# Peptides against a protein of PDB entry 6PSE, part 14

Target 1, 78 residues: chain A of PDB entry 6PSE
Amino acid sequence: PSEEEEYARLVMEAQPEWLRAEVKRLSHELAETTREKIQAAEYGLAVLEEKHQLKLQFEELEVDYEAIRSEMEQLKEA

## One batch from the design tools (peptide; aimed at target 1 E36 Q39)

Design b2_p14_3_s4 (made by RFdiffusion4, then SolubleMPNN; from b2_p14_3, 5 letters changed)
Fold by OpenDDE base, seed 4:
Structure b2_p14_3_s4 (fold): chain B 78 residues (1-78), chain C 78 residues (1-78), chain A 14 residues (1-14)
Amino acid sequence: as target 1 above (78 residues)
Amino acid sequence: as target 1 above (78 residues)
Amino acid sequence: MEEIEKFIEKLKEE
């Protein structure tokens, strides 16, 4: 049997004391995993914001670059 | 009593059938939350990689910009 | 950034 099937049998045959302990264990793991999920989402958002700021800086530099390129082209043609 | 204290009392007084159902519910929620956590982590990593690529492009543009700026400065001083 | 990367890698291993 798979580990999942063995676990399911354990739950079906378990005494109330074991079941209460398992509810407590699962509740704790769920709380921890939920906190980690939220933190991962917050970190992802922070990185997105940093990327957005970098993109804005890049676009500003592109504008400045094209301005200088155009001016230099005009000077070379004169 | 807090919701947590009330829940703790419910678990202590619950019959085996309720406890088994609660173990099943918590196991399902833990599995879903774990998948969501992993997905959030994978998304965060992807954004980090995109940010890194953008930074490299920005640094390349800075080099090109400084080259043109320097050339134009020399032309203006001549 | 390095801290975030380490955290993400840890989460993927869990």
Scores: peptide ipSAE 0.229, ipTM 0.841, DockQ to the pose 0.138
OpenDDE base, seeds 1, 2, 3, 5: peptide ipSAE 0.228, 0.227, 0.227, 0.226; ipTM 0.841, 0.841, 0.841, 0.840

Design b2_p14_4 (made by RFdiffusion4)
Pose (drawn by RFdiffusion4):
Structure b2_p14_4 (pose): chain A 78 residues (1-78), chain B 68 residues (1-68), chain P 14 residues (1-14)
Amino acid sequence: as target 1 above (78 residues)
Amino acid sequence: LVMEAQPEWLRAEVKRLSHELAETTREKIQAAEYGLAVLEEKHQLKLQFEELEVDYEAIRSEMEQLKE
Amino acid sequence: DEERREFFESLLEE
């Protein structure tokens, strides 16, 4: 029997004391995973923002580069 | 009276939590894998930005060298 | 990126 069917049998045939402990165990597991899920989403928003700021700082540098480059090309007529 | 025949509710709770835990895990993993992708994207962009900085300095110095 | 942001915000709204 697979671990899944063994567990299914345990839930449908175990005593209430065991069922209560499993409810309790899963409640802790869910609370912790919910905490991890939330931190992962926050981490995503933070790095998404960092990436956004970096993109702007990059496009700003592109403009400054073009301005100097444009002036140099003009000067090569001298 | 003996509504105490209620292992059925506990069994319903075990199943409910098991499912919620599974979906929460999927969401967590999915969120983590997205976070890694943004880090990879930011890494590529950081490398490109530092390249542009060097090129920018190269032609800021190449000009100014235009000195008369 | 906007879709990823909405996905992360939706997880936090839960």

Design b2_p14_4_s1 (made by RFdiffusion4, then SolubleMPNN; from b2_p14_4, 6 letters changed)
Fold by OpenDDE base, seed 5:
Structure b2_p14_4_s1 (fold): chain B 78 residues (1-78), chain C 78 residues (1-78), chain A 14 residues (1-14)
Amino acid sequence: as target 1 above (78 residues)
Amino acid sequence: as target 1 above (78 residues)
Amino acid sequence: MEELEEFFKRILEE
């Protein structure tokens, strides 16, 4: 049997004391996992913002670069 | 009493059938939350990689820009 | 990027 099937059987055959302990365990794990999920989302948003700022800086530099390139080209043509 | 205290009391007084159902509910929520956590982490990593690539492109452009700027400056000084 | 932002925001709004 799969681990899932074995676990299901354990739950079905378990005494109330074990079941209460399992509820407590699962509740704790759910709380921790939820916190970690939230942290991951917060971190993701932070990195997105950093990337956005970098993108803006990059675009500004591209404009400046093209301006100088164009000026240089015109000077060479003259 | 707090909701936490009330829930704890409910668990303590619950029949086995309720406890088994609660284990099932919590297991399901934990599985879903875990999936979302993993997905958030994966997306966060993807954004980090994109940011890194953009950083490299930005640094390359900075080098090129400074090269042209320097050349232009030298031509103006001459 | 926008879709990803929405995904993260959804998690934080839960």
Scores: peptide ipSAE 0.544, ipTM 0.865, DockQ to the pose 0.984
OpenDDE base, seeds 1, 2, 3, 4: peptide ipSAE 0.544, 0.544, 0.543, 0.532; ipTM 0.864, 0.865, 0.865, 0.865

Design b2_p14_4_s2 (made by RFdiffusion4, then SolubleMPNN; from b2_p14_4, 8 letters changed)
Fold by OpenDDE base, seed 2:
Structure b2_p14_4_s2 (fold): chain B 78 residues (1-78), chain C 78 residues (1-78), chain A 14 residues (1-14)
Amino acid sequence: as target 1 above (78 residues)
Amino acid sequence: as target 1 above (78 residues)
Amino acid sequence: MKELEEFFKAILAE
C-alpha cells in the first residue's frame, strides 16, 4: 500500500486523542506554510519592482547611448 | 474568547467523525498551500534570474557608453 | 511581468 493509503487507514482507525493531536499538528504546519507562501509572494513583488526600476534605468541609458552614438557618427561623416 | 480559543474548544469537544473530517480538510489545505508556496518560490527565482541578466546587460551598456563618451571628450579637447 | 505581479498579489490578498 502507498503511504497515502497507510495514512488514510491510520486516520480511520485512530482514537480521538490521536486525531486531536493530528489536527493540532496539521494546523501548525498549515500556519507555517501559509506564512512561507506569503513571504515568497512579498519577496517576489519586491524583486519585480527592482527589475522594473532597473529596466527603466536601462532604457534611459539606451537613449543616452544612441544620442552620443548618433552625434559621433555625424562628426565622423563631416 | 478569541477565534483560536473557540477553535481549540471545538477540537477538544469534537467527536471522532468530526475530527477525521477536520484532518482530511487540513491535509487538503496543507497540500494546496504547499503547492502554492513552491510555485511562488519558483516564480521568484525566475524573476531573480531575469533581473540578474538585465543587470549584466546594463553593465555592458555602461561600459560601451563610457567608451564612446571618452572618445567624444577626447575629440572635443583636440 | 504583470501576470506574476497579479499572482503574487493574489496570494497576499488571501
Scores: peptide ipSAE 0.543, ipTM 0.864, DockQ to the pose 0.947
OpenDDE base, seeds 1, 3, 4, 5: peptide ipSAE 0.541, 0.542, 0.543, 0.542; ipTM 0.863, 0.864, 0.865, 0.864

Design b2_p14_4_s3 (made by RFdiffusion4, then SolubleMPNN; from b2_p14_4, 5 letters changed)
Fold by OpenDDE base, seed 1:
Structure b2_p14_4_s3 (fold): chain B 78 residues (1-78), chain C 78 residues (1-78), chain A 14 residues (1-14)
Amino acid sequence: as target 1 above (78 residues)
Amino acid sequence: as target 1 above (78 residues)
Amino acid sequence: MEELREFFERILAE
C-alpha cells in the first residue's frame, strides 16, 4: 500500500486522543505554510516591481544610446 | 472567547467522526497551500533570474554608452 | 509580467 493509503487507514483506526493531536499538528503546519506562502508572494511581487523599473531605465538608455550612435555615425560618414 | 478558544473547545468535545473529517479537511488545505507556496517560490526565483540578466545587459549598455559619449565629447572639444 | 503580478496579488488577497 502507498503511504497515503496507510495514513488513511491510521486515521480510520485512530482513537480520539490521536485524532485531536493530529488536528493540532496539521493546524500548526497549515499556519506556518500559509505564512511562508505569503512571504514568497511578497518577495516575488517586490522583485517583479524592481525588474519593471530596471526595464524602464534600460529602454530609456537604449533611446539615448541610439541617438548618440546615429549622430556619431553621421559625423564619421561626412 | 476568541475564535481560537472556541475552535479548541470544539476539538475537545468533538466525536471521532468530526475529528476524522477535520483531519481530512486540514490535510487537503495543507496540500493546496504547500503547492501554492512552491509555485510562488518558483515564480519569484524566475523573475529574480530575469532581473539579474537584465541588470547585466543594462550595465553592458552603460559601458558602451559612456564610451561613445566620451568620444563624441572629445570630437566636439577638438 | 501582468499575469505574474496578478498571481502574487491573488495570494496576498487570501
Scores: peptide ipSAE 0.558, ipTM 0.866, DockQ to the pose 0.905
OpenDDE base, seeds 2, 3, 4, 5: peptide ipSAE 0.541, 0.539, 0.540, 0.543; ipTM 0.866, 0.865, 0.866, 0.866

Design b2_p14_4_s4 (made by RFdiffusion4, then SolubleMPNN; from b2_p14_4, 6 letters changed)
Fold by OpenDDE base, seed 5:
Parts: structure tokens; sequence; C-alpha cells
Structure b2_p14_4_s4 (fold): chain B 78 residues (1-78), chain C 78 residues (1-78), chain A 14 residues (1-14)
């Protein structure tokens, strides 16, 4: 049997004391995992914002670069 | 009493049938929350990698820009 | 980028 099937059987045959302990364990793990999920989402948004700001800076530099490149080309062709 | 205290009392006084159902509910929520946490972490890492690549491109453009700027300055001062 | 933003914001809205 799979671990999932074995766990399911354990839950079906378990005494109330084990079941109460399992509810407590699962509740704790759910709370911790939820906190970690939220932290991951907050970090993801922060990195997205940083990437966006960097992209804007990059695009500004591209404009400035093309302006100087064009001026240089014109001076060399004159 | 707080909701947490009321829930704790419910778990202590609950019949095995309710406890088994609660284990099943919590197991399902934990699985879903874990999946979402992992997905959020994976997406965050992907954005971080994209940001890193963009930073490298930005630094290369800065080098090229400074080269042209310096050449232009030299030509204007000559 | 917007889809990913929406994904993270949906998590934080829970």
Amino acid sequence: as target 1 above (78 residues)
Amino acid sequence: as target 1 above (78 residues)
Amino acid sequence: MEELRAFFEAILAE
C-alpha cells in the first residue's frame, strides 16, 4: 500500500487521543506553511518591483546611449 | 473565550467521527497551502533570475555608454 | 509580469 493509503487506515483505526494529537499537529503545520506562503508572496512582489525599476533605468540609459551614438555618427559623417 | 480557545475545547470534547473529519480537512488544506507556497517560491526565484540577467545587460550598456561618452568628450575638447 | 503580480497579490489577499 502507498503511504497515503497507510495513513488513511491509521486515521480510520486511531483512538481519539491520537486523533486529537494529529489535529493539533496539522493545525500547527498549516499555520507555519501559511506564514511561509505569505512570506514567499511578499518577497516575490518585492523582487518584481526591483526588476521593474531596473527595467525603467535600463530603458532610460538606452535612450541616452542612442542619442550620443547618433550625435557621434553625425559628427563622423560630416 | 477566544475562537482559538473555543476550537481547542471543541477538539477536546469531539467524537472520533468529527476528529477524523477534521484530520481530513486539515490535511487537504495543508496540501493546498504547501502547493501554493512552493509555487510562490518558484515564481519568486524566476523573477530573481530575470532581474539578475537584466542587471548584467544594464552593466554592459553602462560600459558601452561610458566609452562613447568619453570618445565624444575627447573629440569636443580637441 | 502582471499575471505574476496578480498571483502574489491573490495570496496576500487571503
Scores: peptide ipSAE 0.552, ipTM 0.866, DockQ to the pose 0.985
OpenDDE base, seeds 1, 2, 3, 4: peptide ipSAE 0.551, 0.551, 0.551, 0.551; ipTM 0.866, 0.866, 0.866, 0.867

Design b2_p14_5 (made by RFdiffusion4)
Pose (drawn by RFdiffusion4):
Structure b2_p14_5 (pose): chain A 78 residues (1-78), chain B 68 residues (1-68), chain P 14 residues (1-14)
Amino acid sequence: as target 1 above (78 residues)
Amino acid sequence: LVMEAQPEWLRAEVKRLSHELAETTREKIQAAEYGLAVLEEKHQLKLQFEELEVDYEAIRSEMEQLKE
Amino acid sequence: AREAAAEEFLASIS
């Protein structure tokens, strides 16, 4: 019997004391995972934002580079 | 009376929580894998930004060297 | 509020 069918048998045939403990155990597992899930989403938003700021800082540097480059090309007529 | 024959509710609760836990885990993992992808993207972009900085300095100094 | 933001984040990446 696989671990899944063994567990299914346990839930349908175990005593209430065991069922109460499993409810309690899963409640803790769910609360912790919900906490981890939330932190992972916050981390995503933070690195998404960092990435966004970096993109802007990059495109700003592109403009400053083009301005100098444009002036240099003009000067090569001298 | 004896509504105390209620292991059926506990069994319903074990199943409900087991499913919620599974989906929460999928959402967590999915969220983590996306966070890693953004880090990878940001890494590529940081490398490109530092390249542009060096090139920018290269032609800021090459000009100004234009000196008369 | 944090959990609603996390659900919106997961929906956006789905």

Design b2_p14_5_s1 (made by RFdiffusion4, then SolubleMPNN; from b2_p14_5, 4 letters changed)
Fold by OpenDDE base, seed 4:
Structure b2_p14_5_s1 (fold): chain B 78 residues (1-78), chain C 78 residues (1-78), chain A 14 residues (1-14)
Amino acid sequence: as target 1 above (78 residues)
Amino acid sequence: as target 1 above (78 residues)
Amino acid sequence: AAEARADEFIASIS
């Protein structure tokens, strides 16, 4: 049987004391995992915003670069 | 009492059938939350890598820009 | 809420 099937059997055959302990354990893990999910999401949003800002800066620099490149090309060809 | 205290009391007074159902519910929520956490983390990492690559491109463009700017400045002052 | 924002973000990246 799979670990999931074995766990399901354990839950089905468990005494109330074990079940209460398992509810407590799972509740704790869920709370912790939820916190970690939130942190991961907040971090992802922050990095996404940083990347967006960097992209805007990059595009602005590209415009400035092409302007200077074009001007210099004109100076060299004149 | 807080919702947490009420929930704790419910768990303490619950019958095995309710406890088994609660273990199943919590296990499902934990699995789902874990999946979401992992997805958020993987996405955040991907965006971070993209940002890093963009940063490298930006820095390379800055070097090129400063080189052309300096050359053009020299040409204008000569 | 932080969890709601997280859920929205996760939904957006999925």
Scores: peptide ipSAE 0.370, ipTM 0.863, DockQ to the pose 0.806
OpenDDE base, seeds 1, 2, 3, 5: peptide ipSAE 0.369, 0.369, 0.366, 0.365; ipTM 0.862, 0.862, 0.862, 0.861

Design b2_p14_5_s2 (made by RFdiffusion4, then SolubleMPNN; from b2_p14_5, 5 letters changed)
Fold by OpenDDE base, seed 1:
Structure b2_p14_5_s2 (fold): chain B 78 residues (1-78), chain C 78 residues (1-78), chain A 14 residues (1-14)
Amino acid sequence: as target 1 above (78 residues)
Amino acid sequence: as target 1 above (78 residues)
Amino acid sequence: SAEARADEFIASIS
């Protein structure tokens, strides 16, 4: 049997005292995992925003670069 | 009493059938939250890599821009 | 809430 099946059997045959302890354990793990999920999400959002700002700067520089490149090309062809 | 205190009382007074159902519920939520945490982390890493690649492109363009700018400035001053 | 924002982000990347 899989670990999942064995766990399911344990839950089915467990006494109330064990079940209460398991509820407490799972509640704690859920709370911790939820905090970690939130942190990961917040970090992801921050990086996404930073990337977006960098993209804007890059596009601005591209415009400036093309302007100078065009001017330089005109000078060389004249 | 806080919701936490009320929940704690509920767990203490609950019948085995309710406790088993609660273990199942919490297990499901934990699994889902864990999956979401992992997804958020993986996405964050992907965006971080994209940001890094964009940074490299930006720095390369800056070098090219400064080269042309310098050449243009020399032409204007001559 | 922070959790709500997180849930929205998770939904957007899935």
Scores: peptide ipSAE 0.391, ipTM 0.865, DockQ to the pose 0.808
OpenDDE base, seeds 2, 3, 4, 5: peptide ipSAE 0.390, 0.385, 0.388, 0.384; ipTM 0.865, 0.865, 0.866, 0.864

Design b2_p14_5_s3 (made by RFdiffusion4, then SolubleMPNN; from b2_p14_5, 6 letters changed)
Fold by OpenDDE base, seed 1:
Structure b2_p14_5_s3 (fold): chain B 78 residues (1-78), chain C 78 residues (1-78), chain A 14 residues (1-14)
Amino acid sequence: as target 1 above (78 residues)
Amino acid sequence: as target 1 above (78 residues)
Amino acid sequence: SAEKRADEFIASIS
């Protein structure tokens, strides 16, 4: 049997005392995992915002660069 | 009593059938939350890599821009 | 809440 099937049987055959302990364990792990999920999401959002700001700066610089490049090209052609 | 205290009492007084159902519920939520955490982490990493590549491109453009700017300035001063 | 914001972000990237 798979570990999942074995665990399912354990739960079905367990005494109330074990079940209460398992509820406590799972509750703790869920709380911890939830905290970690939140942290990961907050970090991801922050990086996304930083990338967005950088992209805006890059696009602005591209415009300025093309303006100067074009001016230089015109001067060389004259 | 707090919701936490009330929940704790519920668990302590619950019948085995309820406890088994609660274990199942918590297991499901834990699995889902874990999946979401991993997805958030993977996305954050991907965005971080994209930001890094964009930064390199930006720095390269800055160098090119300053070169042209300096050349233009020299031409105007002559 | 922080959890709600996290859930919204996760939903947006899925």
Scores: peptide ipSAE 0.421, ipTM 0.867, DockQ to the pose 0.806
OpenDDE base, seeds 2, 3, 4, 5: peptide ipSAE 0.420, 0.417, 0.420, 0.415; ipTM 0.868, 0.868, 0.868, 0.867

Design b2_p14_5_s4 (made by RFdiffusion4, then SolubleMPNN; from b2_p14_5, 8 letters changed)
Fold by OpenDDE base, seed 4:
Structure b2_p14_5_s4 (fold): chain B 78 residues (1-78), chain C 78 residues (1-78), chain A 14 residues (1-14)
Amino acid sequence: as target 1 above (78 residues)
Amino acid sequence: as target 1 above (78 residues)
Amino acid sequence: SAAERADAFIASIS
C-alpha cells in the first residue's frame, strides 16, 4: 500500500487522542507552510519588481548608448 | 475567545468522526499549500535568475557605454 | 493583506 493509504488507515483506526494530536500537528504544519508560501510569494513579487526596474534602466541605457554611438559614428565619418 | 481558542475547544470536544474529517481537510490544505509554496519558490528563483542575467547584460552595456563615452570625451576635448 | 497578495501571486504564476 502507498504511504497515503497507510496513513489513511492510521487515521481510521486512531483513537481520539491521537486524532487530536494529529490535528494539532497538521494545523501547525499548515500554519508554517502558509507563512512560507506567503514569504515565497512576497519574495517573488519583489524580485519581479526589481527585474522590471532593472529592465527599465537597461532600456534607458540602451537609448543613451545608441545616441552616443550614433554621434560617435557621425564624428568619425565626418 | 480567539478563533484559535475556539478551534482548540472544537477539537477537544469533537467526536472521532469529526476529527478524522478534520485530519483529512488539513492534510489536503497542507498538500495544496505546500504545492503553492514550491511553485512560488520556483518562480521566484526563475525570476531571480532572469534578473541576474539581465544584470550581467546591463553591466556589459555599461562597460561598452563608458568606453564609447570616454572615447567621445577624448575626441571632443582634443 | 500579505496573504491575499500571496494568493494573487500564486494564482498569477499558476
Scores: peptide ipSAE 0.446, ipTM 0.872, DockQ to the pose 0.795
OpenDDE base, seeds 1, 2, 3, 5: peptide ipSAE 0.442, 0.440, 0.439, 0.439; ipTM 0.870, 0.870, 0.871, 0.870

Design b2_p14_6 (made by RFdiffusion4)
Pose (drawn by RFdiffusion4):
Structure b2_p14_6 (pose): chain A 78 residues (1-78), chain B 68 residues (1-68), chain P 14 residues (1-14)
Amino acid sequence: as target 1 above (78 residues)
Amino acid sequence: LVMEAQPEWLRAEVKRLSHELAETTREKIQAAEYGLAVLEEKHQLKLQFEELEVDYEAIRSEMEQLKE
Amino acid sequence: SEEEIEEFLAELAS
């Protein structure tokens, strides 16, 4: 019997004391995972924002580079 | 009376929580894998930005060297 | 912030 069918048998045939403990155990597991899930989403938004700021700082540097480069090309007529 | 024959509710609760836990885990993992992808993207972009900085300095100094 | 997290997770689910 697989671990899944063994567990299914346990839930449908175990005593209430065991069922109460499993409810309690899963409640803790769910609360912790919900906490981890939330932190992972916050981390995503933070790195997404960092990436956004970096993109802007990059495109700003592209403009400054083009301005100098444009001037230099003009100067090579001298 | 004896509504105390209620292991059926506990069993319903075990199943409900087991499913919620599974989906929450999927959402968590999915969120983590996306976070890693953004880090990888940011890494590529940081490398490109530092390249542009060096090139920018290269032609700021190459000009200015234009000195008369 | 909570709404943002929910929207972010909804976007990932899509």

Design b2_p14_6_s1 (made by RFdiffusion4, then SolubleMPNN; from b2_p14_6, 7 letters changed)
Fold by OpenDDE base, seed 2:
Structure b2_p14_6_s1 (fold): chain B 78 residues (1-78), chain C 78 residues (1-78), chain A 14 residues (1-14)
Amino acid sequence: as target 1 above (78 residues)
Amino acid sequence: as target 1 above (78 residues)
Amino acid sequence: RQAEIEAFIAELRA
């Protein structure tokens, strides 16, 4: 039997005391995992914002670079 | 009483049938939340890698920009 | 910012 099937059987045959303990365990793990999910989301958003700002800076530099490149080309040909 | 205290009391007074249903509910939510956490982490990692590559491109462009700027300055002064 | 986090989480659920 799979671990999932064995666990399901355990739950069905368990005494109330075990079930209460299991509810407590699962509640704790859910709370912890939820916190970790939120932290992961916050981190992802922060990095995304940083990347966005960097992209804006990059695009600005590209514009400036092309301007100088064009001027340089004109200057060398004159 | 807090919601947490009220929930704790419910668990203590609950019948086995309710407890089994609660274990099932919590297990499902935990699995879902775990999936979401992992997905958030994967997304964050992907964005981080993209930001890193963008930073490298930005730094390369800065070098090229400064080179042209310097050459332009020399050309105008000659 | 909390709204953005919630929106991001919502996308993960989809």
Scores: peptide ipSAE 0.220, ipTM 0.842, DockQ to the pose 0.777
OpenDDE base, seeds 1, 3, 4, 5: peptide ipSAE 0.200, 0.196, 0.196, 0.202; ipTM 0.837, 0.839, 0.842, 0.838; seed 1 fails the geometry check

Design b2_p14_6_s2 (made by RFdiffusion4, then SolubleMPNN; from b2_p14_6, 7 letters changed)
Fold by OpenDDE base, seed 1:
Structure b2_p14_6_s2 (fold): chain B 78 residues (1-78), chain C 78 residues (1-78), chain A 14 residues (1-14)
Amino acid sequence: as target 1 above (78 residues)
Amino acid sequence: as target 1 above (78 residues)
Amino acid sequence: MKERIEQFIAELKE
């Protein structure tokens, strides 16, 4: 039997006192995990925003660079 | 009474059948939330790595740009 | 900031 099947059996055969304790435990873990999920998402979003700004700056610089490079090449060949 | 206090009272007064259902519900939500947390973390890491690579490229281009800009300025002033 | 995020992400994957 899988751990999941064993756990399911435990829940089915458990006394009310154990079940109440398990509800409390799971509620606590869910709250903590939810907080961690939100925090992870916030970090990801922050990095995404920074990456986006950097990309815009990079694209702008690339355009400027190509313009100067082209002008320099023309001057050397003339 | 707060929602938390009301919920705690409900759990304390609930029948075993309700408690088993609540354990099942919470277990399911915890599993889903855990998966979402991991996904959020993985996404954040991926974006962070992409940002890092972009930053390196940007810094390299900036060096090249300044070199050409300086050379161009010297040619114009000579 | 980068190091802080990386550490947090690493902990979440454990």
Scores: peptide ipSAE 0.201, ipTM 0.837, DockQ to the pose 0.132
OpenDDE base, seeds 2, 3, 4, 5: peptide ipSAE 0.187, 0.160, 0.164, 0.194; ipTM 0.836, 0.834, 0.834, 0.833

Design b2_p14_6_s3 (made by RFdiffusion4, then SolubleMPNN; from b2_p14_6, 4 letters changed)
Fold by OpenDDE base, seed 1:
Structure b2_p14_6_s3 (fold): chain B 78 residues (1-78), chain C 78 residues (1-78), chain A 14 residues (1-14)
Amino acid sequence: as target 1 above (78 residues)
Amino acid sequence: as target 1 above (78 residues)
Amino acid sequence: MEEKIEEFIAELKS
């Protein structure tokens, strides 16, 4: 049997005391995993913000570069 | 009583059938929350890769910009 | 792509 089938059988054959302990264990793991999920989400938002700021800096530099390039091109044509 | 105390009481007074259903519910929520955590981490990694590529492009543009700026400055000094 | 990521992250924090 698969591990999932073995676990399902264990739950079906368990005494109430074991089931209460399992509810407590799963509740704890769910709380921890939820905190980790939120942390992962917060990290993702931070990276998005960093990329956004870098994009703005890049676009500003492109504008300055195009201005100098255009001026240089005009000088070379004269 | 707090919601936590009420839930704890509910678990202690529950029949085995309710406890088995609660184990199943919590297992499902844990699996979903785990998948969401992993997905958030994968999205964060994707944005990091995009940011890295943008940083490389930015650094290349800075080099080109400084080259033109230096050439223009030399022309203005002559 | 960025908008979808932002929406997903917002849902995770809600």
Scores: peptide ipSAE 0.232, ipTM 0.838, DockQ to the pose 0.133
OpenDDE base, seeds 2, 3, 4, 5: peptide ipSAE 0.229, 0.231, 0.232, 0.228; ipTM 0.838, 0.839, 0.839, 0.838; seeds 2, 4 fail the geometry check

Design b2_p14_6_s4 (made by RFdiffusion4, then SolubleMPNN; from b2_p14_6, 6 letters changed)
Fold by OpenDDE base, seed 3:
Structure b2_p14_6_s4 (fold): chain B 78 residues (1-78), chain C 78 residues (1-78), chain A 14 residues (1-14)
Amino acid sequence: as target 1 above (78 residues)
Amino acid sequence: as target 1 above (78 residues)
Amino acid sequence: MEEEIERFIEELEA
């Protein structure tokens, strides 16, 4: 039998005291995992914002670079 | 009483059938939340990698820009 | 890009 089937059998044959303890355990793990999920999402958002700011800076530098490159090319060709 | 205290009372007074159903519900939510946590972490990592690549491109452009800027300044001052 | 993560966070927090 799979671990899932064995666990299902355990739950089905368990006494109320074990079931209450299992509810408590699962509730705790769910709360912890939920917090970790939110934290991971917040981190992802922070990195995305940083990437966006960097992209804006990059695009601004590209404009400045092309301006100087164009002026330099004109001087060399004249 | 807080919602947490009310829930704790419900669990303590519940019949085995309700407890088994609650274990099943919590197990399902835990599995889903775990999947979502992992997905959020993977997404954050992907964005971080994209930001890193952009940073490398930005630094390369800065080097090229400073080279042209310096050459242009020398031409104007000579 | 920022919208993509915001949507993803909303989906995770829903």
Scores: peptide ipSAE 0.183, ipTM 0.828, DockQ to the pose 0.227
OpenDDE base, seeds 1, 2, 4, 5: peptide ipSAE 0.159, 0.173, 0.175, 0.166; ipTM 0.823, 0.826, 0.824, 0.825

Design b2_p14_7 (made by RFdiffusion4)
Pose (drawn by RFdiffusion4):
Structure b2_p14_7 (pose): chain A 78 residues (1-78), chain B 68 residues (1-68), chain P 14 residues (1-14)
Amino acid sequence: as target 1 above (78 residues)
Amino acid sequence: LVMEAQPEWLRAEVKRLSHELAETTREKIQAAEYGLAVLEEKHQLKLQFEELEVDYEAIRSEMEQLKE
Amino acid sequence: SMNDRIILEEALAM
């Protein structure tokens, strides 16, 4: 029997004391995972923002580069 | 009376939580995998930005060298 | 536990 069918048998045939403990155990597991899920989403938003700021800082540097480059090309007529 | 024949509710709770825990785990893993992808994207972009900085300095100094 | 391993396998079967 697989671990899945063994567990399914446990839930349908175990005593209430065991069922209460499993409810309690899963409640802790779910609370912790919900906490981890939330931190992972916050981390995503943070790196997403960092990436956004870096993109803007990059495009700003592109403009400053083009301005200097444009002036140099003009000067090569001298 | 003996509504105490209620292991059926506990069993319903075990199944409800087991499913919620599974979906929450998928959402968590999905969220983590996306976070790693943004880090990889930001890394590529940081590398490109530092390249443009060097090139920018290269032609800020090459000009100004235009000196008369 | 065995339930956690089942839940994890199901979650990783995305």

